# Designs tried in a protein design run: peptides against a protein of PDB entry 2AUS. Part 62

Target 1, 323 residues: chain A of PDB entry 2AUS
Amino acid sequence: ADIKREVIVKDDKAETNPKWGFPPDKRPIELHIQYGVINLDKPPGPTSHEVVAWIKRILNLEKAGHGGTLDPKVSGVLPVALERATRVVQALLPAGKEYVALMHLHGDVPEDKIRAVMKEFEGEIIQRPPLRSAVKRRLRTRKVYYIEILEIDGRDVLFRVGVEAGTYIRSLIHHIGLALGVGAHMAELRRTRSGPFKEDETLVTLHDLVDYYHFWKEDGIEEYIRKAIQPMEKAVEHLPKIWIKDSAVAAVAHGANLTVPGIVKLNAGIKKGDLVAIMTLKDELVALGKAMMSTQEMIERSKGIAVDVEKVFMPRDWYPKLW

## One batch from the design tools (peptide; made by RFdiffusion4, then SolubleMPNN)

Design b2_p14_1_s2 (from b2_p14_1, 6 letters changed)
Fold by OpenDDE base, seed 4:
Structure b2_p14_1_s2 (fold): chain B 323 residues (1-323), chain A 14 residues (1-14)
Amino acid sequence: as target 1 above (323 residues)
Amino acid sequence: VERAVAEIRARRAA
């Protein structure tokens, strides 16, 4: 999520009509909810699905989905995409995650050995998914981006860990325990980050949502519920972006593939096969799609399919048909 | 991270 992506401009004269669309900051509250994502502080106890069901009940929603399962005992950052934004979770599922974990060792180990062994687990690790996972139990490589030891208290090791999506911290701790020769288990786990969503002022509880919804419905105060819900565009901040002409927006909103002439600007480093966000010049999410060209090919070519459009989010009527 | 650390510490002390 913290990768600064260079922006390459193809058309420096492209303008956008201020009357078309609904920029993330200009959506009426009902529309903001329809295109919203909650940065939920999931409590320990309930499943991620139960929590999504509670949010739907609290906010009177027909549809919602979460940006990656947390086990019942695991607390912290659970992005919940609402209504028309529900499918934006596909951008969050492959996103990196951060956790704070408490590992309990089953024997005494010198601190220097703990530090040395945990550092060896930075990089690529081999994991087997747990029995309770919906994922096929095949051995797979996962990347550990970093391990930071926060505290060592005898047999208790508190650490921060950044990992590739679908890395099991419980399995990591088990393997660390084996490498230390004494064994270990996961005592506590909290997720502190899921892609662009982190522990910050946007993190809200289920209780906060109850109160904020009440303030809106009973007192007419929308400020709290507006702040508690992020625009769906937040859920794609970590993706490479392609910004398109106003004249291309309606076609993409109808499910047409993005062609090279529609591109105004794009991020550097797009590869063929990458998941990309198609944006308006007002930073509205139009669609998610698969890049059919690299950034370089999109710059050099005058024609062709740049993006295979997979999921449209923008309504068809926000921009006029200009063809 | 500070919130997570505080929450985990509080759960251990209980």
Scores: peptide ipSAE 0.223, ipTM 0.856, DockQ to the pose 0.935
Fold by OpenDDE base, seed 5:
Structure b2_p14_1_s2 (fold): chain B 323 residues (1-323), chain A 14 residues (1-14)
Amino acid sequence: as target 1 above (323 residues)
Amino acid sequence: VERAVAEIRARRAA
């Protein structure tokens, strides 16, 4: 998520009409909710699906979806995409995650040995998904980006871990325990990050949402509910972006593929097959799609399909049809 | 990370 991507300008003379669209900071409150994502602090106890159902009830919504399942006993960062933004969770499912975990060892181990063995689990690991997962129980590789030990208290090891999507921390702790020779189990787990969503000022509870919705509906105060909901564009901050001409926006919003002439600027390092966000010059999310060209091919070519459009988010009427 | 550490510590003390 924190990878700074260079922006390459293809058309330095391209302007945008300020009368068209609804930039993320200019949406009326009802429209902001329709295109919103909540950075929810999921409590321990309920399933991720129960929490999504509660949010729909609290905010009087028809649709919502979450950015990756947390087990009932696991707390912390659960992005919940609302209404018309629901499908933006597709961008969050493959994103990296961070956790704080408590591992309990089943025997005494010297601190130096704990530190040495846990360092060996940085990098590629082999895992089998647990029985309760919707994923086929085949052996697969996963990346552990970093392990940072925060505290060692006898048999209790508190640590921070950054992992590839679909890495099972319970399984990681089990394998660390085996490598230490004494065995171990996961005592506590909290998710501190899911792609661009982290523990920050945007993190809200279910109780906060109840109160903030009440302040809006009963007292006419929209400020709190507005701050509690992030624009859907937040959910794509970690993706490579392609910014398009105003004249291309309505076509893409109707489900047309993005062609090379529609590109104004783009991130460096796009590869064929990458998930990309198609943006307006006002940083509005038009669609998600699959790159059909590299960044270099999109610069060098004058024509062709740049992006196969998979999911449209923008309404068809925000920009005029200019074809 | 501070919030996560505080939450886990509080659960250990309970």
Scores: peptide ipSAE 0.228, ipTM 0.857, DockQ to the pose 0.906
Fold by OpenDDE base, seed 2:
Structure b2_p14_1_s2 (fold): chain B 323 residues (1-323), chain A 14 residues (1-14)
Amino acid sequence: as target 1 above (323 residues)
Amino acid sequence: VERAVAEIRARRAA
């Protein structure tokens, strides 16, 4: 998520009509909610599904979805996509995660040995999904991006860990404990990041949402609820992007595949098979799709299918049909 | 990270 991608301009003369679409910062409050994502501070206790159901009740929504399950006892960053944005969670499920974890050791271990062994768990690890997961219990490799020890207090090790999606911190701690020779368990866990969503000023509680919705509905003050909800485009910030001509937007919004002539600019480093976000020149999310070409092929070719459109978000009427 | 550390510390002290 932290990788700045170069932007390659294919058509430097392409302009956008300011009358078309609804840029993320120009959506009326009702439309902003319909295309919103909440950076929720999930409390410990409820399941991620229960929390989503509460948000739906609080905000009077028909549908919502979350950007990756947190266990009942786990708190912190849970992106919740609302209404028409619900399916944007597909971009967040494969995104990297960060946690702060408290590991309790079952014996005394010198601090130098703790530090050395935990450093060995940076990189590729082999895990089996737990029984409670909806994921098939096959051994699989996962990447640990970094482990940073924050505090060692006797048998209690507080650490920050960045991991590939679907890395189980409980299993990581178990394996660290085995490598230390004393055993260990996960005492506490909080998720501090899920792709582009982190612990920042956008992080809100369920209580905040109750209050902010009340201020809007009873007092006519929309400012708080507007700030508590991020535009759905936030949920794709970590993806490689392709920006398209105004003339291509309506076709893609109707579910047509993106062809090479529709591309104005794109990120470097797109590979065939990558999940990409198709954007307007106003940074509106049109659709998610699978890249059918590399960045280089999209530059060099004059024709062909660049993106297989998998999920449309933009309404069909925001841009005129120009085909 | 500071918020997470503070929250975990508060839960341990309770």
Scores: peptide ipSAE 0.216, ipTM 0.851, DockQ to the pose 0.899
Fold by OpenDDE base, seed 1:
Structure b2_p14_1_s2 (fold): chain B 323 residues (1-323), chain A 14 residues (1-14)
Amino acid sequence: as target 1 above (323 residues)
Amino acid sequence: VERAVAEIRARRAA
């Protein structure tokens, strides 16, 4: 999510009509909710599915989905995509995660050895998914981006860890314990990041949502519930983006693939096969799709399919049909 | 990170 991507302008004369679409900051509250994502502070105890069900009840929603399961005992950042935004979670599932973990060692180990061994677990690790996971139990490589020890108190090691999606912190701690020679287990775990969603001012509890919904429905105060819900565009901030002409928006919103002539600007470093966000010039999410060309090919070519559109989010009527 | 640390510390003290 912190990867800065250069923006390459292909058409510097392209303008957008201010009357078309609904930019994230201009959505009426009902429409904002329909295209919303909550940065939920999941409490320990409930499953991620139970929490999603509670949010649906609290906010009177037909559908919602979460951006990656947290175990019942695990707290912290759980992105919950609402209504028409529900499928934006597909952008969050492959996103990197950060956790704060408490590891309890089963024996005494010198602090210098703890630090040295934990540093060796930065980089590529081999994991087998746990039995309770919906994932096939095949050995697979995962990246540990960083491990930062925050505190060592005897046998308790508090650390921050950044990991590739689907890295199991419980398994990591088990392997660290084996490498230390004494064994270890995961005592506590909190997720502090899921892609673009972090522990920040946007992080809200279930109690906050109850109160904020009440203020809106009973008192007519929408400010709190508006702030508690992020636009779906937040859920794609970490993806490479392609910005398209106003004349291309309606076609893509109807499920047409994006062709090269529709591109106004794009991020550098797009590869064939990458998940990309198709955006309007007002930074509205039109669709997610698979890049069929690199950034360079999208610049150099005059025609062809740039993006295979996999999921449309924008309504068909926000922009006029110009074909 | 501060919130996570505070939450974990609070659970350890309980």
Scores: peptide ipSAE 0.158, ipTM 0.825, DockQ to the pose 0.902

Design b2_p14_1_s3 (from b2_p14_1, 6 letters changed)
Fold by OpenDDE base, seed 3:
Structure b2_p14_1_s3 (fold): chain B 323 residues (1-323), chain A 14 residues (1-14)
Amino acid sequence: as target 1 above (323 residues)
Amino acid sequence: MERAVREIRERRAA
């Protein structure tokens, strides 16, 4: 998420009409909620699905979805996309995750050996999904981006770990325990990051949401509920972006594929097959799609399908049809 | 991170 992507400008004369669309910072509160994502601090105990159902009841919503399951006992960062933003969770599912984990060793191991062995688990690891997972139980590689030991207290090892999506921390701890020769289990786990969502000032509890909704509905105070909900555009910050002409927005909002002439600027390093966010010049999310060209091809070509549009978010009426 | 560490420590002390 923190990787600043270079922006290549293809059309430096392209302007945007300030009367069209609803930039993330200028949405009325009701519209902000309709296109919102909550950075929820999921409590331990409930399932991710139960928590989503509670948010729907608290905020009087028809639809919501979460940005990747946390087990009942696991707490921390659970992005919950609301209403018209519900499908933006597709951008968060493949995103990297960070956790703080407590590993309990089943025997005594010298601290230097713990540190050395845990360092060897940085990089590519082989995992088999657990039996309870809907994922096929085939051996697969997963990347561990980093392991940082925070504390060692006898047999208890507190550590931070950054991982590729769908890495099982319970399985990682089991394999670390095997490599140490004594065995280990996961005592506690908290998710501290899911793509662009982290433990920061935007992290809110279910209790916060109850209070903030009450302040809005009963006292007319919008400020708290507005701050508790992030714009859906936050959920795509980690994706490569393509910014399009005002004249292309309505077509994409109707489900048309993005063609090369519609591109104003784009991030460097887009590959064919990448998930990309199609944005307006006011940084509004129009759609998610699959890149059909590289960044270089999108620059060099005058025509062709740049993005196969998979999920439209923007309403059809925010921008006029200019074709 | 600080919140996660605090919450884990508080639950271990309980």
Scores: peptide ipSAE 0.128, ipTM 0.817, DockQ to the pose 0.976
Fold by OpenDDE base, seed 1:
Structure b2_p14_1_s3 (fold): chain B 323 residues (1-323), chain A 14 residues (1-14)
Amino acid sequence: as target 1 above (323 residues)
Amino acid sequence: MERAVREIRERRAA
């Protein structure tokens, strides 16, 4: 998720009108909420859907969606996209995840053997989705990016794990237990990261949201609720970006595909078929789309469709029609 | 990370 992407400038003379749009830092509180994502600390017990329903009730919202299911017993980082930002969760679903897990072994194993075997599970693993998942139960490969053992206490192994989206930690622990020869189960699990969302100062509880909404509505204090809600642009920080001319923004906001002449700057390493974020020069999210060209093709070509626009977020009236 | 470790440790001690 922390891949620093090089920025290639195509038009170094491109300027932006400060009167157009609403940069993330300049949104009125109501507009900030409409284009917001909460970095929720999901408690253990409720489903991710119940938690989303509670947030909608607490904040008096019509729509919300979550950036990847946590099981009832699993706590931690659950991004919840609000109102007009609800569809931004599609950028978070494929994003890498980090967890802290407690594995309980069903027998005694020397610590050195535990460490050695767990290290072998870094890399590609074969998983079968659990019965309770909405995902077809086909064997699939998943990446384990890293395993870091934090503590070993007899049969209890506390570890940090970074994984590809849709890796089942319960299944990973089961396979580790089989490889150790004694068996194992997942005793506890907490998600510590979902793409750009992590355990940091932006992480808030349901209780915090109740209090912060009360302070805003009853006392007129916006500060707390403003800090509790991240701009939707946070939810696309991990994606490759394409920044466009002011003159191209309204067309894309109307659902037109992005053409090469509209590009001011872009990240290196975009491939055809990648999910990309289309941004203004003020770092406002206009749309998500599928790259129809590589970065190199977008640099070399003078014309053509650069991005097939799939989801528009920006209102049609934030930028003038200049066509 | 620290919060996750703390929460898991607290639940083990209970």
Scores: peptide ipSAE 0.133, ipTM 0.817, DockQ to the pose 0.972
Fold by OpenDDE base, seed 5:
Structure b2_p14_1_s3 (fold): chain B 323 residues (1-323), chain A 14 residues (1-14)
Amino acid sequence: as target 1 above (323 residues)
Amino acid sequence: MERAVREIRERRAA
């Protein structure tokens, strides 16, 4: 999410009609909800699926989905995509995660040894998925991006950890305990980040959503519910982007693949096979797709399929058909 | 981060 991506301009004369589409900041409240993502503070106790079902009841929604399961006992950042935005969660599944964890040691260990051993777990680790995971129980490599010890109090170690998607913190703590020679278990876990979603001013509770929906429906005050819901474009901020001509938007919104002539600007470092976000010049999400070319090939070529469109989000009528 | 640390400390004191 924090990777600054260079923007390469291919067509510096391309303009956008301000009358077409609905930019993320200019959606009526009903449309904002239809294309929204909640940065939910999941409480400990309920499953991620139960919480999604509660949000659907609170906000009177037909569809919603979450950006990656938190166990019942785990709290914190759970992105919940609403209605027409529900499928944007596929962009969040491969995204990095951050947690704050409490590890309890089963014996006394000097602080210097705790710090030294935990530092050795930064980088590549081998994990076996838990028995209860829907993932095949094959050994797999995962990246630990960083471990930061926040506090050591006797046998209790509070730490921050950044990890590749599908790293199991419970398994990490178990292996740290084995390496320390005394054993350990995960006492507490909170997720503090899921890709572009973090603990910030956009983080809301289930109680906040109840109150904010009431203020809108009973008092006519939309401001609170508007601020509690992020535009779906937030859920793709960490992806490489391709911005397209107004004349290409309706074709892509109808499910046509993006061809090279439709590209106005793009991020550097796109590789063939990458998941990319196709955007309008007003930063509206049109579709997600698979890159069929590198950034360099999209610059050098005059024609060909740049992106295989996998999932359309934009309605077909926001931009005119110009073919 | 501050919220996570606070919530964990509050649960230890309870």
Scores: peptide ipSAE 0.090, ipTM 0.800, DockQ to the pose 0.970
Fold by OpenDDE base, seed 2:
Structure b2_p14_1_s3 (fold): chain B 323 residues (1-323), chain A 14 residues (1-14)
Amino acid sequence: as target 1 above (323 residues)
Amino acid sequence: MERAVREIRERRAA
């Protein structure tokens, strides 16, 4: 997620009309909510679906969705996309995750052996999804990006772990315990990151949302609820981006595929089949789509379909129809 | 990170 993507400029003379669209930082509060994502601190106890239902009730919303299930007992970072932004969660589902976990060992193991064995679990691991998962129970590889041991206290191992989406930390801990020869279980788990969402100043509780909504509705103070909700564009920060001409925005907002002439600038390293975010020159999310060309093909070609548009977010009327 | 570590430590000490 933290990979700085190079930006290749294809049209250095392309300008944007300041009168068109609604930049993420300049949306009226109602529109900001309609295109919002909450970085929720999910409490332990409720399901991720129950928490989404509570947010809908608290904020008087018709629709919301979450950026990847946390188990009932698991706390921490749960991105919740609101209203018209609800479908942006599809960008967060494949995103890397970070956790802090407490592993309890079922026997005594020398610290040096704990450190050595846990280091061997960095890289590719084989997992089977648990029975309670909606995911098909097929053996699959998953990447463990890093394991950082924070504390070892007898049989308790506190560690940070960065993982590919859909890695089960409970299963990882079980396998570490088997490799140590004593067995282990997951005592505690907190998610500290989901793609671009992390434990930072944007992290809010359900209680915060109740208070901040009250301050807005009863006291007329919008500042707190405005800060508690991130623009939907935050949910695509980790994706490769393609920035388009003002003249292409309305067509893409109507569901037309992005063609090569509409591209102003793009990230390096896009491959055919990648999920990409189509952006305006004001960094507004127009749509998500599948790249039909590489970055290099989008530079070299004068025509053709660059992106197959899968999900439109921008309203059709924010930019004029220029065709 | 500090919040997660603190929250886990506080629950373990209780």
Scores: peptide ipSAE 0.135, ipTM 0.819, DockQ to the pose 0.910

